# Peptides against a protein of PDB entry 3JWR: the designs that were tried, part 102

Target 1, 323 residues: chain A of PDB entry 3JWR
Amino acid sequence: TRELQSLAAAVVPSAQTLKITDFSFSDFELSDLETALCTIRMFTDLNLVQNFQMKHEVLCRWILSVKKNYRKNVAYHNWRHAFNTAQCMFAALKAGKIQNKLTDLEILALLIAALSHDLDHRGVNNSYIQRSEHPLAQLYCHSIMEHHHFDQCLMILNSPGNQILSGLSIEEYKTTLKIIKQAILATDLALYIKRRGEFFELIRKNQFNLEDPHQKELFLAMLMTACDLSAITKPWPIQQRIAELVATEFFDQGDRERKELNIEPTDLMNREKKNKIPSMQVGFIDAICLQLYEALTHVSEDCFPLLDGCRKNRQKWQALAEQ
Target 2, 298 residues: chain A of PDB entry 3JWR as posed
Amino acid sequence: TRELQSLAAAVVPSAQTLKITDFSFSDFELSDLETALCTIRMFTDLNLVQNFQMKHEVLCRWILSVKKNYRKNVAYHNWRHAFNTAQCMFAALKAGKIQNKLTDLEILALLIAALSHDLDHRGVNNSYIQRSEHPLAQLYCHSIMEHHHFDQCLMILNSPGNQILSGLSIEEYKTTLKIIKQAILATDLALYIKRRGEFFELIRKNQFNLEDPHQKELFLAMLMTACDLSAITKPWPIQQRIAELVATEFWEQGDQVGFIDFVCTQLYEALTHVSEDCFPLLDGCRKNRQKWQALAEQ

## One batch from the design tools (peptide)

Design b1_p28_2 (made by RFdiffusion4)
Fold by OpenDDE base, seed 2:
Structure b1_p28_2 (fold): chain B 323 residues (1-323), chain A 28 residues (1-28)
Amino acid sequence: as target 1 above (323 residues)
Amino acid sequence: SAFEEQIANEIINYNATSDEAKWAEAWS
């Protein structure tokens, strides 16, 4: 395609020029092509292209395929969300120095997972999928959408001309797919809530050890969630804009719940409760986000900008809630 | 897989505060 030709022929700017190592990164001003260029740079600077012998054209095609398989009519859970998740992962690995704690296969898996974790998202949560008796709800009992996202990821990876993992041994391939699946499934926030207590306790007791396979898996899950939720850490103007996108998607679901299911939506998805957004954001930060970024910062102090951003945004939302 | 079984068991046995539960439902 013309798009592929343009991407494959383009000079990829440095990570410094693209500012993709910054935790404060924003994609708002970037074209789709520029987001793809950023993605290429992430793979390159993490040595994934070299270490796993990726062909440039195949990588370009894969990136475009992933982007194409996000829906354009979804306000938040679209390509830009996936891209920002991957960028945060990249920043955490590089600037946050987590790269030094992980294997190349883990890094490869995490980056693919970050880009793929919401593929074909429909702008509704698992609860809606279940209640609407969607066909996907017949395939999976739990984490319905996350299983679907992984299935989409696997489909793309196996599509002709998109096989970025073709340079891996059979064992490396199996390991990578396992980690990708685990990472995507970990983005189910219900699983995060269930598992985070173990992680926090290990950190608190100073017993956290990445050499333990179970703890490694746990850490990768927590890191994935930290990147998935990283919008809450962004500079205030960026945070506000993203919060509007989230609210739009949630309100759209709430409207559909009323119309299609005859259900009164929760406050979070109720358009009539828009004035509660600031207080709800404070609640979200307190209940979900703060402890995670605190724990992550304990593992790597260079991740502090995420925690600092989260704290600053809490203050901003609290101030709005008090008005 | 063992991991999938773990996930299933963890979800089945999910216990959270009321505040945590509402966020889990919304974002999952």
Scores: peptide ipSAE 0.424, ipTM 0.790, DockQ to the pose 0.110
Fold by OpenDDE base, seed 4:
Structure b1_p28_2 (fold): chain B 323 residues (1-323), chain A 28 residues (1-28)
Amino acid sequence: as target 1 above (323 residues)
Amino acid sequence: SAFEEQIANEIINYNATSDEAKWAEAWS
């Protein structure tokens, strides 16, 4: 396609120029082409292109395929969210110094997973999918959308001309797919809540050890969640704008719940209760976010900007809640 | 380190005060 030709022929700017190593990164001013260029840079600077012998055209096609398989009519869970998740992963790996703690296959898997973790998201949560009796709800009993996201990821990876993993051995391929699946499934916050206690306890007891395969898997899951939620860590103007996108999508779901399911939406998804957004954001930060970024900062102190950003935004939301 | 201990203590404090359940289903 013309888009592929343009991307493949383009000069890819440095990570420094693109600012993709910054935890404060914003994609708001980037074109779709620029987001694709950033993604190429992430793969390149993580040595994934070289180490796994990726053909440039194949990588470009894969990126465009991933982008194409996000819906444009979804306010938040779209390509830009996936891209920002991947960028945070890149920043955590580079600036946060986590790269040195992981294998190349783990890094490869995490980056693919970050970009793919919400493929074909419909702008509704698993509860809605289940209650609407969607066909996907018949295939999966839990983490319905996350299973679907992985299926989409696998489909793209196996599509002609998109096989960025073709340079891997059979064993490396299997390992990578396993980690991708685990990472995508880990983005179900229900699973995060279920598992995070073990992670926090290991940190508290100073027993955390990345050489343990189970703890490694646990860490990768926590890291995925940290990147998935990283909007909460962004500078306040960016946080506000993203919060509006989230609210828009949640309210759209709430509207559909009223119309299609004849139910009253929860406060989070109720457009009529938009005035509660600040207090709900504080609650979300306290219940879900702060502990995670504290624990991540314990693993790598260079991830402190994520924690600091989260704390600052909590203060800002709290101030609004008090008005 | 002192920093690690501080972070560990903060994690403990947040665990005691967080209301987790209400957010799980909404964001999942």
Scores: peptide ipSAE 0.440, ipTM 0.776, DockQ to the pose 0.076; fails the geometry check
Fold by OpenDDE base, seed 5:
Structure b1_p28_2 (fold): chain B 323 residues (1-323), chain A 28 residues (1-28)
Amino acid sequence: as target 1 above (323 residues)
Amino acid sequence: SAFEEQIANEIINYNATSDEAKWAEAWS
């Protein structure tokens, strides 16, 4: 395609020029081509292209395929969300110094997972999928959409001309896919809530050890969630704009719940309660976000900007809630 | 897989506060 030709022939700017190492990064001003260039730079600077002998054209095609498999009619869970998740992962690995704590296969898997973790998202949550009796709800009992996201990821990785993992040994390939699957499934917030207590307790007791395979797996899951929710850490103007996108998507679901399912939506999904957004954001930060970024900062102090951003945005939302 | 079984068991045994459950349902 013309898009592939343009991407493959383009000079990829440095990470510094693209600002993709910044925790404060915003994609709002970037074209789709520029987001793809950023993604190439992430793979390159993490040494993934060289270490796993990726062909440039194959990587370009894969990136475009991933982007294509996000829906444009979804307000928040689209390519830009996946891209921002991956960028936060990149920033956490580089600027946050987490790269030094992980293997190349783990890094490869996390980056692929971050980009792929919401593939073909429909703008509705698992609860809606279940209640609407969608065919996907017949395939999976739990984490319905996350299983679907992984299936889409696997489909793309195995598609002709998209096989960025072809340079891996059989063992490396199997390991990578295992980690990708685990990472994508970990983005189910219900799973996060269930598992985070173990992570926080290990940190609190100073017993956290990345050499333990179970703890490594747990950490990768927490890191994925931290990147997935990283919009809450962004500078206030960016956070506020993203919150509007989230609200739009949630309200769209609520409208569908009324129309299609004849149910009253929860406050989060209820357009009539948009004035409650600030207080709900405070609640979200307190219940879900703060402890995670605190724990992550204990693992790597260079991740502090995420925690600091989260705290600052809590204050901003609280101020709005008091008006 | 063993991991899928672990996830299933963790979700089946999910017990969160009211606030946590609210957010889990919304964002999952």
Scores: peptide ipSAE 0.418, ipTM 0.784, DockQ to the pose 0.108
Fold by OpenDDE base, seed 3:
Structure b1_p28_2 (fold): chain B 323 residues (1-323), chain A 28 residues (1-28)
Amino acid sequence: as target 1 above (323 residues)
Amino acid sequence: SAFEEQIANEIINYNATSDEAKWAEAWS
């Protein structure tokens, strides 16, 4: 395609030029091409292209395929969300110095997972899928959408000309897919809530050890969530804009719940409760986000900007809630 | 897979607070 030709021929700017090592990164001003260039840079600077012998054209095609398989009519869970998740992962690995704590396969898997974790997202949550009796709800009992996202990820990885993992041994390939699957499934926030207590306790007791396979798996899950939710850590103007996108998508679901399911939506998805957004954001930060970024900062102090951003945004939302 | 079963079991045994539960449902 013309798009592929343009991407493959383009000079990829440095990570410094692209500012993709910054936790404060924003994609708002970036074209789709520039997001793809950023993604190439992430793979390159993490040594994934070299270490796993990725062909440049194949990587370019894969990136474009991933982007194409996000829906454009979804307000938040689209390519830009996936891209921002991956960028946060990259920043956490580089600026946050987590790269040195992980294997190359884990890094590869995390980056692929971050980009792929919401593939073909429909702008509705698992609860809606279940209540609407969608065919996917018949295939999976739990984490319905996350299983679907992984299936889409696998489909793309196996598509002709998109096989970025072709340079891996069979064992490396199996390991990578396992980690990708785990990472994508870990983005189910219900799983996060269930498992985070163990992570926090390990940190609190100073017993956290990444050499333990179970703890490694736990950490990768927490890291995925931290990146997935990283919008809450962004500079305030960025946070506000993203919060509007989230609200739009939630309200769209709420509207569909009323129309299609004849149910009253929760406050989070109720367009009539727009005035509660600030207080809800505070609640979200307190219930879900703060402890995670605190714990992550304990693992690597260089991740502090995520925690700091989260705290600052909490203050901003609280101020709005008091108006 | 064993991991999927683990996830399923963990979700089945979900015992989050009311505040946590609403966020989990919304964002999952």
Scores: peptide ipSAE 0.426, ipTM 0.788, DockQ to the pose 0.110

Design b1_p28_2_s1 (made by RFdiffusion4, then SolubleMPNN; from b1_p28_2, 11 letters changed)
Fold by OpenDDE base, seed 1:
Structure b1_p28_2_s1 (fold): chain B 323 residues (1-323), chain A 28 residues (1-28)
Amino acid sequence: as target 1 above (323 residues)
Amino acid sequence: SEEEEKIREEIINYNAESEFALYAESWS
């Protein structure tokens, strides 16, 4: 395609020029082409292109295929969300120095998973999919959408001209797919809540060990969640704008719940309860976000900007909740 | 005390399960 030719021929700017190592990064000023260039830079600077012998054209095609399989009519769970998740992963690996704690296969899997974790998202949650008796709810009992996202990821990876993993051995390929699946499934916040207690207890007791395969898997899951929720850590003007996108998508679901399912939406999904957004954001930060970024900062102190950003946004939301 | 920290963690987990199970279902 003309888009592929333009991307493949473009000079890829440095990570410094693109500011993709910054935890404060914003994509708002970037074109779709520039987001694809940033993604190429992430693969290159993580040595993934060299170590796994990726062809430049194949990588470009794969990125464009992933981008194309996000819906444009979804307010938040679109390509820009996946791109920002991957950028936070890149920043955590580089600026947060987590790269030195992981294998090249784990890094490869995490970056693919971050870009792919919401593929074909419909702007509705698992609860809506279950209650609407959607065909996907018959295939999977839990983490319905995350299983679908992984299936879409696997479909793209196996599509002609998109096979960025063709340079891997059979064993490396199997390992990479296992980690991708685990990482995508870990973005189900219900699984995060179920598993986080074990992670926090290991950190608290100073018993956390990345050489243990189970603890490694647990850490990768927590890191995926930390990147997926990273909007809460952004500078306040960016945080507010993203919160408006999230609220728009949630209110669209609530409107559908009322119309299609005859269910009164929860306060979070209720357009009439916009005044509760600040207090709900404080609750979300306290119950879900703070402990995660605290624990991540204990694993790597260079991740502190995520924790600091989360704390600053809590204060801003609290001030709005008191008005 | 270690007991107060455990109770605080249980309350945070309970509030996370009750208020944010809905949030988890909503964000997932």
Scores: peptide ipSAE 0.031, ipTM 0.565, DockQ to the pose 0.160
Fold by OpenDDE base, seed 4:
Structure b1_p28_2_s1 (fold): chain B 323 residues (1-323), chain A 28 residues (1-28)
Amino acid sequence: as target 1 above (323 residues)
Amino acid sequence: SEEEEKIREEIINYNAESEFALYAESWS
């Protein structure tokens, strides 16, 4: 395609020029082409292209295929969300120095998972999918969309000309797919809530050990969540804009819940209760975000900008809630 | 203290399960 030709022929700027190592990164001013260039840079600077013998054209095609399989009519859960999740992963690996704690296969899997974790998202949550009796709800009982996201990820990875994993051995391929699946499934916040207590307790007791395979898996899950929620850590102007996108998508779901399911939406998804957004954001930060970024910062102090950003945004949302 | 940290965790978990289980389900 013309898009592929343009991407494959383009000079890929440095990570420094693209600012993709910064936790404060914003994609708002980037074109779709520039987001793809950033993604190439992430793979390159993580040594994934070299270590796994990725062909440049194949990587370009894969990135464009992933991007194409996000819906453009979804306000938040689109390519830009996946791209920002991957960028946060890249920043956590590089600036946060987590790269040195992980294997190349784990890094490969996490980056693919971050880019793929919301593939074909419909702008509605698992509860809506279940209540609407969608065909996907017949295939999966729990984490319905996350299973679908993984299936889409696998489909793309196996598509002709998109096989970025073709340089892997069969064992490396299996390992990578296992980690990708676990990482995508970990983005179900219901699973995060169930598992986070174990992680926090290990940190509290100073018993956390990445050499333990179970604790490694747990850490990868927590890291995925930390990147998926990383909008809450961004500089305030960026945070506000992303919160508006989230609210738009949630309100669209709430409107559909009223119309299609004849139910009253929750306050979070109720357009009429938009004045509660600041207080809800404070609650979300306290209930979900703060301890995660505290724990992540304990694993790697260089991740502190995520925690600091989260704390600053809590203060800003609290100030708005008091008005 | 360890006790205060445990209480904080319990409160956070309770709030997450009560009010923000909906957030977790909604963000999922």
Scores: peptide ipSAE 0.033, ipTM 0.614, DockQ to the pose 0.154
Fold by OpenDDE base, seed 3:
Structure b1_p28_2_s1 (fold): chain B 323 residues (1-323), chain A 28 residues (1-28)
Amino acid sequence: as target 1 above (323 residues)
Amino acid sequence: SEEEEKIREEIINYNAESEFALYAESWS
């Protein structure tokens, strides 16, 4: 395609030029081409292209295929969300120095998972999928969409000309897919809520050990969640704009719940309750985000900008909630 | 502080059992 030719021929700027190592990164000013260039840079600077013998054209095609399989009519859970999740992962690995704590296969899996974790997202949550009796709800009982996202990820990875993992051994490939699946499934916040207590307790007791395979898996799950939620850590103008996108998508779901399911939406999904957004954001930060970024910062102090950003945004949302 | 952490834990427990569990599921 013309897009592929343009991407494959383009000079990829440095990570410094692209600012993709910054936790404060924003994609708002970036074209789709520039987001793809950033993604190439992430793979390159994590040594994934070299270590796994990726062909440049195949990587370019894969990135464009992933981007294409996000829906444009979804307000938040689109390519830009996936791209920002991957950028946060890259920043956590580089600036947050998490790279030194992980294997190359884990890093590969996490980056692929971050880019792929919401593939073909429909702008509705698992509860809506279940209540609407969607065919996907018949295939999976829990984490319905996350299973679908993984299936889409696998489909793309196996598509002709998109096989970025073709340089891996069979064992490396299996390991990578296992980690990708676990990482994508970990983005189900229901699973996060279930598992986070174990992680926080290990941190609190100073018993956290990445050499333990179970604790490693737990950490990768927490890291995925931290990157997935990283919008809450962004500079306030970025956070506000992303919160508007999230609210738009949630309200669209609420409108569909009324129309299609004949149910009254929750406050979060209720367009008429926009005035509750600031207080709901404070509650979300307190309930979900703060302890995660605190624990992540304990694992690596260089991740502090995520925690600091979250705290600053909590203050901003609290000030709005008091008006 | 330990007090702030305790408050956060209480909020987490309360909110996880409430509207915020759904919020969490929606942010995934």
Scores: peptide ipSAE 0.032, ipTM 0.626, DockQ to the pose 0.251
Fold by OpenDDE base, seed 2:
Formats: C-alpha cells, sequence, structure tokens
Structure b1_p28_2_s1 (fold): chain B 323 residues (1-323), chain A 28 residues (1-28)
C-alpha cells in the first residue's frame, strides 16, 4: 500500500527528537504516520530489531496491521490508547531503567502486548459483553475481551508479511507468545485486583525477587497495568483530555445499556452524573493507581515521575470534587 | 507509613464493596 511504502521509506527520528523516553509524552499532536515512526524507534532502541533479526518492511507492515485492527469509532480504546501504553512501557524500560531487569524476550513480549492489548476493542467492558449475550461470552468465561485481544494479536502475528517473530527459535517463539498472552490478560483490572496484594506484600516485606519465575510473571503483569493506566500520571491538561475520552466511551456504553439491556447504568457510565467524575477519579486513584505506582517506584526509583504525576492529578481532581 | 497503608486498605475495601470493581473493569 501507499501507506506502507511511505512508512518504510521514511527516516525514523531519534527517541530524543520524538520525546518517547518522557513520562510526560503526549500523542495529541502526532499524525498516524508519526505514531508508527515512534513505534519503529521503540523496537529499534530496545535492540529488538537487531536481536530478533526483524525485517524493516515486515515490522512496518505489522505496525500498520495492528493500527488497522483498532476501531476508529471507539472514543478511548483505540490505536492511540495502545500507542500510549507502549510509549509508557518504553519510557519505563529506558528512563525508568527497567530494561536491565528483564530479558530481551520479556521486553519483546511486553512491547508487542502493549501495542496489541486492546485489539478490536468495541468500546464496551466485559460486563456488557456478558450481559448482552455476545458470542464472545460463550467462548470465554473470564477476561472475555482480553482473550479476544490476544486472539487478534496472534492472528496478526501469523498473517502473511506480518511475521515479526520469524527470526525466533521455536522455543523463543513459544516463550514470547506465553508472555504476550499473560501480559494481555493482566490488563483485565479484575485480575489486577486479585493479584496485586501478593505483589505489594512482597515489596512490603522486602522479599521481591525477579529471579523467581512466579514473581517475574507477577511483576510483568503489574508493569502492564501501570502502563495501561498511565493516562492518570500525565500532566494535568493531558489527563483532562484523556478523562473526557474515557467518559465519552463510558457514557456511550451507558446509553446502550439503557436502550439495549433496559438497565440503569452505573454512575461511571451515566451521562446524567457527569458532575461525579472528579470524585470518582479520586476514588479510582486511591483504590487502584497510587499503590501500584508506589510499588513500581520501589522496584525502580527512576519510575517516580509516574507516581508524582498520579499524586498531582489526585490533588487536581480533589480540588474539583470540593467545588 | 503504616497509617497510610491502613487508610489505603480501607479505601480499597470500601470501593470493592461499592461495586468499584466494576469501575476498575471499565478502565481496562
Amino acid sequence: as target 1 above (323 residues)
Amino acid sequence: SEEEEKIREEIINYNAESEFALYAESWS
């Protein structure tokens, strides 16, 4: 395609020029082409292109295929969300110095997972899919969408001309797919809530050890969640705009819940309760976000900007909730 | 601090009881 030719022929700017090592990064001013160029730079600067012998054209095609398999009519869970998740992962690996704690296969898997974790998202949560008796709810009992996202990820990776993993051994390929699946499934916040207590307790007791395979898997899950939720850490003007996109998608679901399911939506998805957004954001930060970024900062002090951003946004939301 | 951790646990428990788990699932 013309798009592929343009991307493959383009000069890829440095990570410094693209500012993709910054935790404060924003994609709002970037074109789709620039987001693809940023993604190429992430793979290159993590040594993934070299270490796994990726062909440039295949990587370009894969990125465009991933982008194409996000829906354009979804307000938040689209390519830009996946791209921002991957950018936060890149920043955590580089600026947050987590790269040196992980294997090349783990880094490869995390970056693919971050870009792929919401593929074909429909702008509705697992509860809606279950209650609407969607065909996907018959295939999977738990983490319905996350299983679907992984299936879409696997489909793209196996598509002709998109096989970025063709340079891996059979063992490396199996390991990478296992980690990708675990990382995508970890983005189900229900699983995060279930597992985070173990992680926080290991940190609290100073027993956290990345050499333990179970603790490594747990850490990768927590890191994925930290990147997925990283909008809450962004500078306040960016945070506000993202919160509006999230609210738009949630209100669209709430409107569908009333119309299609004949149920009253929760406050989060109720368009009429927009005035509760600030207090709900404070509750979300306190219940879900703060402890995660504290624990991540304990693993790597250089991740502090995520924690600091989360704390600053809590203060901003609290001030709005008191009005 | 130990007091901050206790407050966080109380907030987590309160929000889990108040269907905040559905809120969390919605952000994913």
Scores: peptide ipSAE 0.034, ipTM 0.598, DockQ to the pose 0.251

